# Designs tried in a protein design run: peptides against a protein of PDB entry 9GMZ. Part 142

Target 1, 343 residues: chain A of PDB entry 9GMZ
Amino acid sequence: TGFPLELLTRPATERLAYFENYTVAHPRLKEVYEILMRTIAEPAGASFIFVYGASGVGKTTLRLRVEQKLTELALPKLESDRARVPVVGIEAIAPESRYFNWKEYYTRALITLEEPLIDHKFDYGVRGISRDNFGKINVESKVVAPALRRALENALIHRHPDVFFVDEAQHFGKVASGYKLQDQLDCLKSLANMTGILHCLLGTYELLTFRNLSGQLSRRSVDIHFRRYCADSPEDVQAFKSVLLTFQQHLPLAETPNLVDHWEYFYERTLGCIGTLKDWLKRVLSDALDREATTITLKDLQKRALSVAQCQKMFKEIQEGERQLSETEADVQNLRSALGLGA

## One batch from the design tools (peptide; made by RFdiffusion4, then SolubleMPNN)

Design b2_p17_4_s2 (from b2_p17_4, 5 letters changed)
Fold by OpenDDE base, seed 3:
Structure b2_p17_4_s2 (fold): chain B 343 residues (1-343), chain A 17 residues (1-17)
Amino acid sequence: as target 1 above (343 residues)
Amino acid sequence: SLLEELLTLPADAVVEV
């Protein structure tokens, strides 16, 4: 089944929005979604979930789908508990400065958690945090990070989300020279412990550094590897081609472009990352819609492709992350063997 | 509203591959 044909008569903005909102339920996304949903439902004393994988693998799409599903599942309970927010998700921002901006993080978390339309508004007891006439949170510039943290702790306790998502969480690791990444982990650990809220950190393979730094976090964390599709796996190649076919059918153009015949070029420029593929196709679709084009050509694809140099850089980062995981798996097997446990 | 946006996300936008 393709896109609704009625979209061909709709404005370019609606056609683009359709494709933007369209999600291919590819095998790796389904697998990670099921593991994540199960882990959120039954955290078994975990305080953290780490979802790591290549940039552009689809972690944000995973987050949004889990947020949607948790909201749907919570609806019957939200009628009785109007203070509850079923899920909260934020993106960690790359600091412009040498330091992670905790003030900005706490402010964004509060703004996201404290929706304008929520009926039960709390006073956090923090001078300089208010709501406007529309119920939007306003944080005065004078409010310091420790006060914002207390406000967020109170908000998380009162709203009781099933999970707190932090996307691009590798940005917590961007600490200036001489600062310990451990201090950032201790801040997050303290927030999770003080609130009792499960935290899910989504990010690149740089999140593996968080796993390795704290033997205490490892005891209270669940790790989920969101793998890319690998060209050396026939099954992964077939899944990647099926994703291309699905996107091809869901591009709201008068003539269906043949993307599948170019699968190797798509793989070369996405490294098997479906988010990177979707973003590329979105850019190309936008250009095609702006030109009122009937289809997408290889030339249109080439104009919006990542450069070979960008792909080579991303591939090195992926290989390093995959290597670190493979070494960790081997170390676990070696430990089991040394303990006299079967492999 | 994030809640409204989450609720209005078409569940049907997930096509099985």
Scores: peptide ipSAE 0.007, ipTM 0.485, DockQ to the pose 0.187
Fold by OpenDDE base, seed 2:
Structure b2_p17_4_s2 (fold): chain B 343 residues (1-343), chain A 17 residues (1-17)
Amino acid sequence: as target 1 above (343 residues)
Amino acid sequence: SLLEELLTLPADAVVEV
């Protein structure tokens, strides 16, 4: 079924919001969602989940859908346990300096974990952490990172989330030295171990460098590769065309645009990344609504497309990430051969 | 609130392909 036809009589803001909130349950998203939900339910002694893939593949969409589902599943228990938070999700910030800002990270995590509507307010035992009249957490500038860490450890233990999400987690890896990257890993391990809370790090293929630096993390981590669609796979091409068909049916325009006939151009400018595709269509829809247009044309698409140079850069970053994963598979095969286990 | 924002996400926003 397409979009609700009543949207055609609604304001442009509501029509745009409909498309923004609309999520295509494409095969790769569904697969990764099912693996992630299962791993959260049965972590089997894992302390970390790594979800990695191309920029714009849809990792943030995946996170938000898992957060929603975990919240829905927790609602019956939250009636009896008013102290519990079912899930915590934050975005890691790119450091402005050569060092990751742990103080900012802990502050954001505390603010996100401490929902104002939770009846049972936690006392952090840390001077300079307070609540406003609306129950929102306020952290004074004088509070130091070690005190914020202890406050977060206590809050995570008290609130018992099923998982702690960190989106854009490749930003932990943006340090000038391998030593400083190891320090970041050891801080995250210690937080997960001290709290008993499962951590899920979502990021680009740069997250592989972060994951591979710690043989101790590898023993306590589950890996989930969120793949793009590949043009050399007939199944992936069919899935990508199906996504285009679904999006064209859910663009709240008077005339359904023909996106599917332009699938090669959409693939060229998205590299098989559905998030990149959605963001492109959102920009084009916004332009069409501003003009009170009845449909979207190829010219409208071209006006908001990524440049060939942007696509070439993004494709090089994808190829490097896919190469690193293939090397890991070869290393496993070499290890098996060296152990005499055969091919 | 985060909980209200999560609950206000349209359940119907996930359409099976």
Scores: peptide ipSAE 0.008, ipTM 0.443, DockQ to the pose 0.163
Fold by OpenDDE base, seed 4:
Structure b2_p17_4_s2 (fold): chain B 343 residues (1-343), chain A 17 residues (1-17)
Amino acid sequence: as target 1 above (343 residues)
Amino acid sequence: SLLEELLTLPADAVVEV
């Protein structure tokens, strides 16, 4: 089943919004979704979940789908507990400076946790945090990071989300020394411990550096690898082609473009990352709709493709991350063998 | 559910290659 044919008579904005909101189910997304949902439901004393994978693999899509599902599952209980928020998700910002801006992080987390639609207003006990007439949180410039942290701790305790998501969490790691990275981890660990809230950090393979630095986090963390599709796996190639076919059917154009025949070119320019593929097709669809085009051509695809140089850089970063994971798996097997536990 | 519909790869998305 393709897109609703009625979309062809709708404005370009509605046609684009349909495709933007459309999520293709694919085997890796389903697998990671099921593991993540199970881990959130039964954390077994874990305080952290690490979801790592290539840039553009679809981590943000995964987060948004989990947030939607946790909200849906909580709806019957939220009618009785109006203070509860089932899930909260933020994106970590890349620091402009060599140091992660904790003040900005805490401010954004507070703003996201305190949606204007939450009837039950909480008093943070922190001077310089207020709500406007629309319920929007305002944080005065004079409020310092330790005060914002206490406000966030109190808000997380009061709202009691099942999970706190931090997307692009590798940005916590952009510190000039391993010592400063440990300090960032200890800050996150203390926030999770003080609130009792499960934290899920989503990011690139740079998150593996966080895992390795904290032997204490390793005992209280669950790791989830969101893999890309690999061209050396026939099953992964077939899954990638199936995703192309599904996107082809869900592009709201008068004539269905043949994406599948160009699967190698799509793979070359996405590295098997479905998020990168979706973002590319979204840009191309926008250009086609702006021209009132009936279909997408190879020339339209080429105009919005990542450059070969960009793909080569991204591929090196992916290969290094995949290598580090493969070494870790081998080290676990070697450790088991050395302990006499067998293979 | 919307998620089941989203998570159902069309079983028929066998790309006839």
Scores: peptide ipSAE 0.007, ipTM 0.440, DockQ to the pose 0.167
Fold by OpenDDE base, seed 5:
Structure b2_p17_4_s2 (fold): chain B 343 residues (1-343), chain A 17 residues (1-17)
Amino acid sequence: as target 1 above (343 residues)
Amino acid sequence: SLLEELLTLPADAVVEV
């Protein structure tokens, strides 16, 4: 089944919005989604979930789909518990300075957690935290980070989300020294422990450094690797071609473009990352709609492709992450062998 | 929803190419 044919008579904005909102349920996304949903439902004493993978693999898409599903599942309970928020998700901001801005993090978390539509307004007991006439949280510049932390702890306890998502969580690691990274992890661990709220950190392979820095976090964390598709795997190549076939059927154009015949070029410029693929196709679709084009050509694709230099940089970052994981797997196997546990 | 249908798609909904 392709896109609704009625879209061909709709404005370009509606046609683009359809494709933007369309999500291909590809095998890796489904696998990670099922693991993540199960882990949120049954954390088994975990305080953290780490979801790591290449930039553009689809982590934000995964998060948004989980947030939607958790919200849908909570709707019947929200009728009786008007204070509850089922899920909260933020994106970590890249620090402008060599230091992570905890004040901004706590402010953003509070603003996101305190939806204006929630009937039960919470008084944080913190001077300079207020609600506007629309019920939106306002934090005055005079409010200090420790006060914002206490406000967030109280809000998380009161709203009791099933999970707290932090996307682009590798930005916690951008602090000037390894010691400060440990302190940040200890701060996050303390927040999770004080609130009893499960934290899910989504990010690049830079999140593996967090896994290695705290043996204590490892005991209370679940790790989820969101893999790209690999061209050396026939199964992964077939899955990638199937994604291309699905996208070509869901591009709201008068003539179905042949994307599958160009699968190698799509792979070369996406490294098997479906988010990168989708974003590329969005740009190309937008250009096609602006020209009132009936289809997408190879020239249209080439115009919006990532450069070879960008792909080489991204591939180097992926290879380093995949190497670190492979070494960790080998180290576990070596440890098991050294312990006299069979392979 | 269409999304629930997509999320509930069997793993085997690999379209034969």
Scores: peptide ipSAE 0.007, ipTM 0.453, DockQ to the pose 0.182

Design b2_p17_4_s3 (from b2_p17_4, 8 letters changed)
Fold by OpenDDE base, seed 5:
Structure b2_p17_4_s3 (fold): chain B 343 residues (1-343), chain A 17 residues (1-17)
Amino acid sequence: as target 1 above (343 residues)
Amino acid sequence: DLEKEFLTLPADAVVEV
């Protein structure tokens, strides 16, 4: 089933919003979604989930769909437990300095966890944390990071989310020294342990380097690889073509564009990353709607495509991440063989 | 002349994949 045909009579903003909100249930997204949902439901003593994959693979889409589903599942319980928040999700900011800003992290986490719509207001016992007349959290500049941490710990315990999401979590790794990176992992580990809240870190393959530095987290973490589609796999090519077919059916245009016939060009400029594909199509759709165009053309795609240089850079980063994973898989096989467990 | 307009599919073209 394509888009609702009545959208063709709607404003361009509503047509664009439809496509923005539309999510293709592609195989890799479905697989990772099912694993993540199961792991959140039954963490089996895990304190961390690591979700890693290429930039633009769809990690943020995955997070938002899981957050939506966890919220929907919690609704019946939220009527009885007005203090509970089912899920909290933040994006880690790239530090402007060589140092991760923990004060900013804790502040953003508190602001997100303590949305104005929550009836049960919590007192953090920290001077300089207040609510405005709309119930929004305000943190005064004088509040120090240790006090914000304690406030976040108390808030997480009180709100008891099933999971705490941190998107773009590779930004924790941007500290200038490996020692400081370990300290950051130990800090996150301590936060998870003190609150009893499961943490899910989503990020690029740089998150693997971060994950590998913490041998102590290995026993209490679940790793989820969100793979791109690979052009050397016939099944992955077919899945990618099926995604293009679905997108062409859900572009709210008067004439359905044939995207599938151009699958190689779409693959070249997305590296098999569906998030990159969707964002590209959003830009092209926006341009088409602004022109009141009936369809999109190859020229419209070319205007909004990533450059070859951008794709080459992204592909090198992907290849390095995929290489590190393949080496890790080989190391596991070598370890099993050395233990006499067989391959 | 790579200004190929996308081929438009009829609205009812269920491409059996």
Scores: peptide ipSAE 0.000, ipTM 0.378, DockQ to the pose 0.037
Fold by OpenDDE base, seed 3:
Structure b2_p17_4_s3 (fold): chain B 343 residues (1-343), chain A 17 residues (1-17)
Amino acid sequence: as target 1 above (343 residues)
Amino acid sequence: DLEKEFLTLPADAVVEV
């Protein structure tokens, strides 16, 4: 099973779009998807879900697939309750300044929450928030962050999503002091409590700082570790090779390249992160299509690979995150042992 | 040799891994 052969006669743009839209259902993605879907369905009094893992592991793909599924499951109810939004997902922007832009965050959240429901006007109770003639939300520059927060609280209550996703949530942590991070977490906690909406923060291992700083969030949070594939695990290596095989079959090229035989090179330059792998292959495919090439070569891969220095930096960040998790797991085991509980 | 070309397969080839 591979790409539709008819794509070989299609424009390069359609061939690239096919591969861009293609998602491999790899074991770790499926596992985390099932845990996340179950946790959203039965949050058990949780107000937060933290999904953390390496950059490029596939967190955005996970989010989009969960958003799609929650939307599909809600469709029968949305016909009767047109005010409801099943899910909302935003990406946290890296602050250009040393401070997180809450005004921009609330504005983006409001826009995203209202985008599906152009036909259903909602009054936010805030002057300077309006809809244009196309139903698009317009926020006047004079509207301050506290007013936008109230508007978002009202919108979240009215639209009642099953979950609010924040991708790249480590950007909340890019504050000059741990104290400022606590204040930001307290703001998010307050938003979740005021709205009753479950929040899912997806991000890098920098999200582990949120676990350590907020013992109060820990009581109302579920943690999901989105692991990379590890080369020291035979099962993980096999899964990684199976992903390469699947991508090989879904590259819309006249000649199918054998990527699997080069799995070590793919692993070296992706660190077992499938999102990084997919993005690399997209760049290489784009270059091949621009040249009207029949296949891809190792030279084509090398041209678009992350540098060894980039991989070393990323690997150091991964190892630090994995270490912190291992220490936390050991602390839990030690606590259980000290309590006379079995490991 | 990192400069090697990929082994190409038929478009319908099944590779066992």
Scores: peptide ipSAE 0.000, ipTM 0.365, DockQ to the pose 0.037
Fold by OpenDDE base, seed 1:
Structure b2_p17_4_s3 (fold): chain B 343 residues (1-343), chain A 17 residues (1-17)
Amino acid sequence: as target 1 above (343 residues)
Amino acid sequence: DLEKEFLTLPADAVVEV
């Protein structure tokens, strides 16, 4: 089924919002979604979940779909437990300095935990944290990072989310020294242990650095690789073409463009990353709607495509991440073989 | 050819993938 035809008579803003809110349930997204949902339901003593993959593969879309589903599943329990938050999700900020801004991280996490109009006034046990008349958290500038951490620990314990999501979590690793990286990991580990809340870190292949630095985190973590579609796999090519066909049917334009015949060009400029593809098509759709165009052209695509130089840079970063994973998989196979377990 | 228009699919067109 395509887009609702009534959208053709609606404002450009509604047509664009339809496409923005539309999610293709592609095979890799479904697979990772099912693994993540199962792991959240049955963590088996894990304190961390690592979800890693290429930039633009769709990790934020995965997070938002899991957050939606966990919220829907929690609704019957929220009627009886008005203090509970089913899920909390934040995005880690790239550090502007050589140090991660923990004060900003804790402040954002606290604000996100308290966005629901929860009738239960919670005392954070920290002076300078208050709610306004609209229930919005205000953090005074004088509140220091250790006090914000205690407030977040208390809030996570009181709200009992099924999972704490941190998107763009590779930003914890963008610190100038290995010692500081260990301190970041110990900080996150301590937060998970003190609260009993499962943490899910989503990010690029730079998250593998966290996995490799702490053999103790590895014992209490589940790893989920969100793979891109690969052009050397016939099944992956077919899945990518099916995604193009689905997007083609859900572009709210008067004339349905033939995107599928140009699948190689779409693959070249997205590297098999569906988030990159969606963002590209969104920009092209916006341009077409602004011109009151009936369809999109190859020229419209070319105007909004990533440059060859950008794609080459992104592809090198992907290849390095995929190589590190392949080496880790080979090390597991070598360990199994050395243990007398069949390869 | 930078000026290629997309082929418009007829409303009843089945695209084989």
Scores: peptide ipSAE 0.000, ipTM 0.361, DockQ to the pose 0.036
Fold by OpenDDE base, seed 2:
Structure b2_p17_4_s3 (fold): chain B 343 residues (1-343), chain A 17 residues (1-17)
Amino acid sequence: as target 1 above (343 residues)
Amino acid sequence: DLEKEFLTLPADAVVEV
């Protein structure tokens, strides 16, 4: 089982696109996908889902696969409810200023909700929101954040997505003193409560700061830890090697590279993060295709690898996040012991 | 802080099967 051999006769662009679109269904991705899909189907009164894990673990891949699946499942219902959007996904942008731009956030969310091809055009009741001749939403600069919020609330109620995704959600936290972070979080809570729409925030371990700041979010949130593969676990090492084997079979090259024999180097330069691995292999594949190469070499890998210094920095950030989670688990156990509840 | 030792592979290793 591997890539379609016909790709070897196809343009480099099609060969690269095949690999870009290829997703390895690795154990951690599958587990988190199943938990997330179940939680979206049966939120049990939750208003938020937090998906946190290392940068490059594959959170964006997870989101896109869930969005695809929710869209596929909604297709039969969309024939009867032409106003419905099954899912909405946005990426939070790191603001240039020390202030979160709610106006920009609401504008991006509205633009994403309003697919140009949707038959049922919604009136937002807000002056300065219009559609162009192609049905694309345009928001005039004069529209203020409170008006955009009301427009988004009405759009979310009317379109009734099963979930609203915010990727790179740690960017909400980088900008604010702890006080401003709480205000941002209370705005998101209010939006979820007013619309009845489940929100899923995906991000790095910096999202734990958001969870911990609000005892009210913790009561109405589901947490999903998207773990990396750890070299100290034989099962995780085997899973990581299996991912390498799958990628080497799905690189559309004339000669299959042996990635598995170099698993330690791949682990060292990815920290067990499959997204980082895929992005690395994509860069190397692009370089190989540009040279009309039959395979990839270790020199090709080394040329596109993260530096040791980058990996050391990323590893320290991961260890801090993993430590914070372990402390939370210990605190729960200490609380249970103090209450006279068994271990 | 257990700094994991990062191993540098030899530059001349081929990943070709």
Scores: peptide ipSAE 0.006, ipTM 0.369, DockQ to the pose 0.021

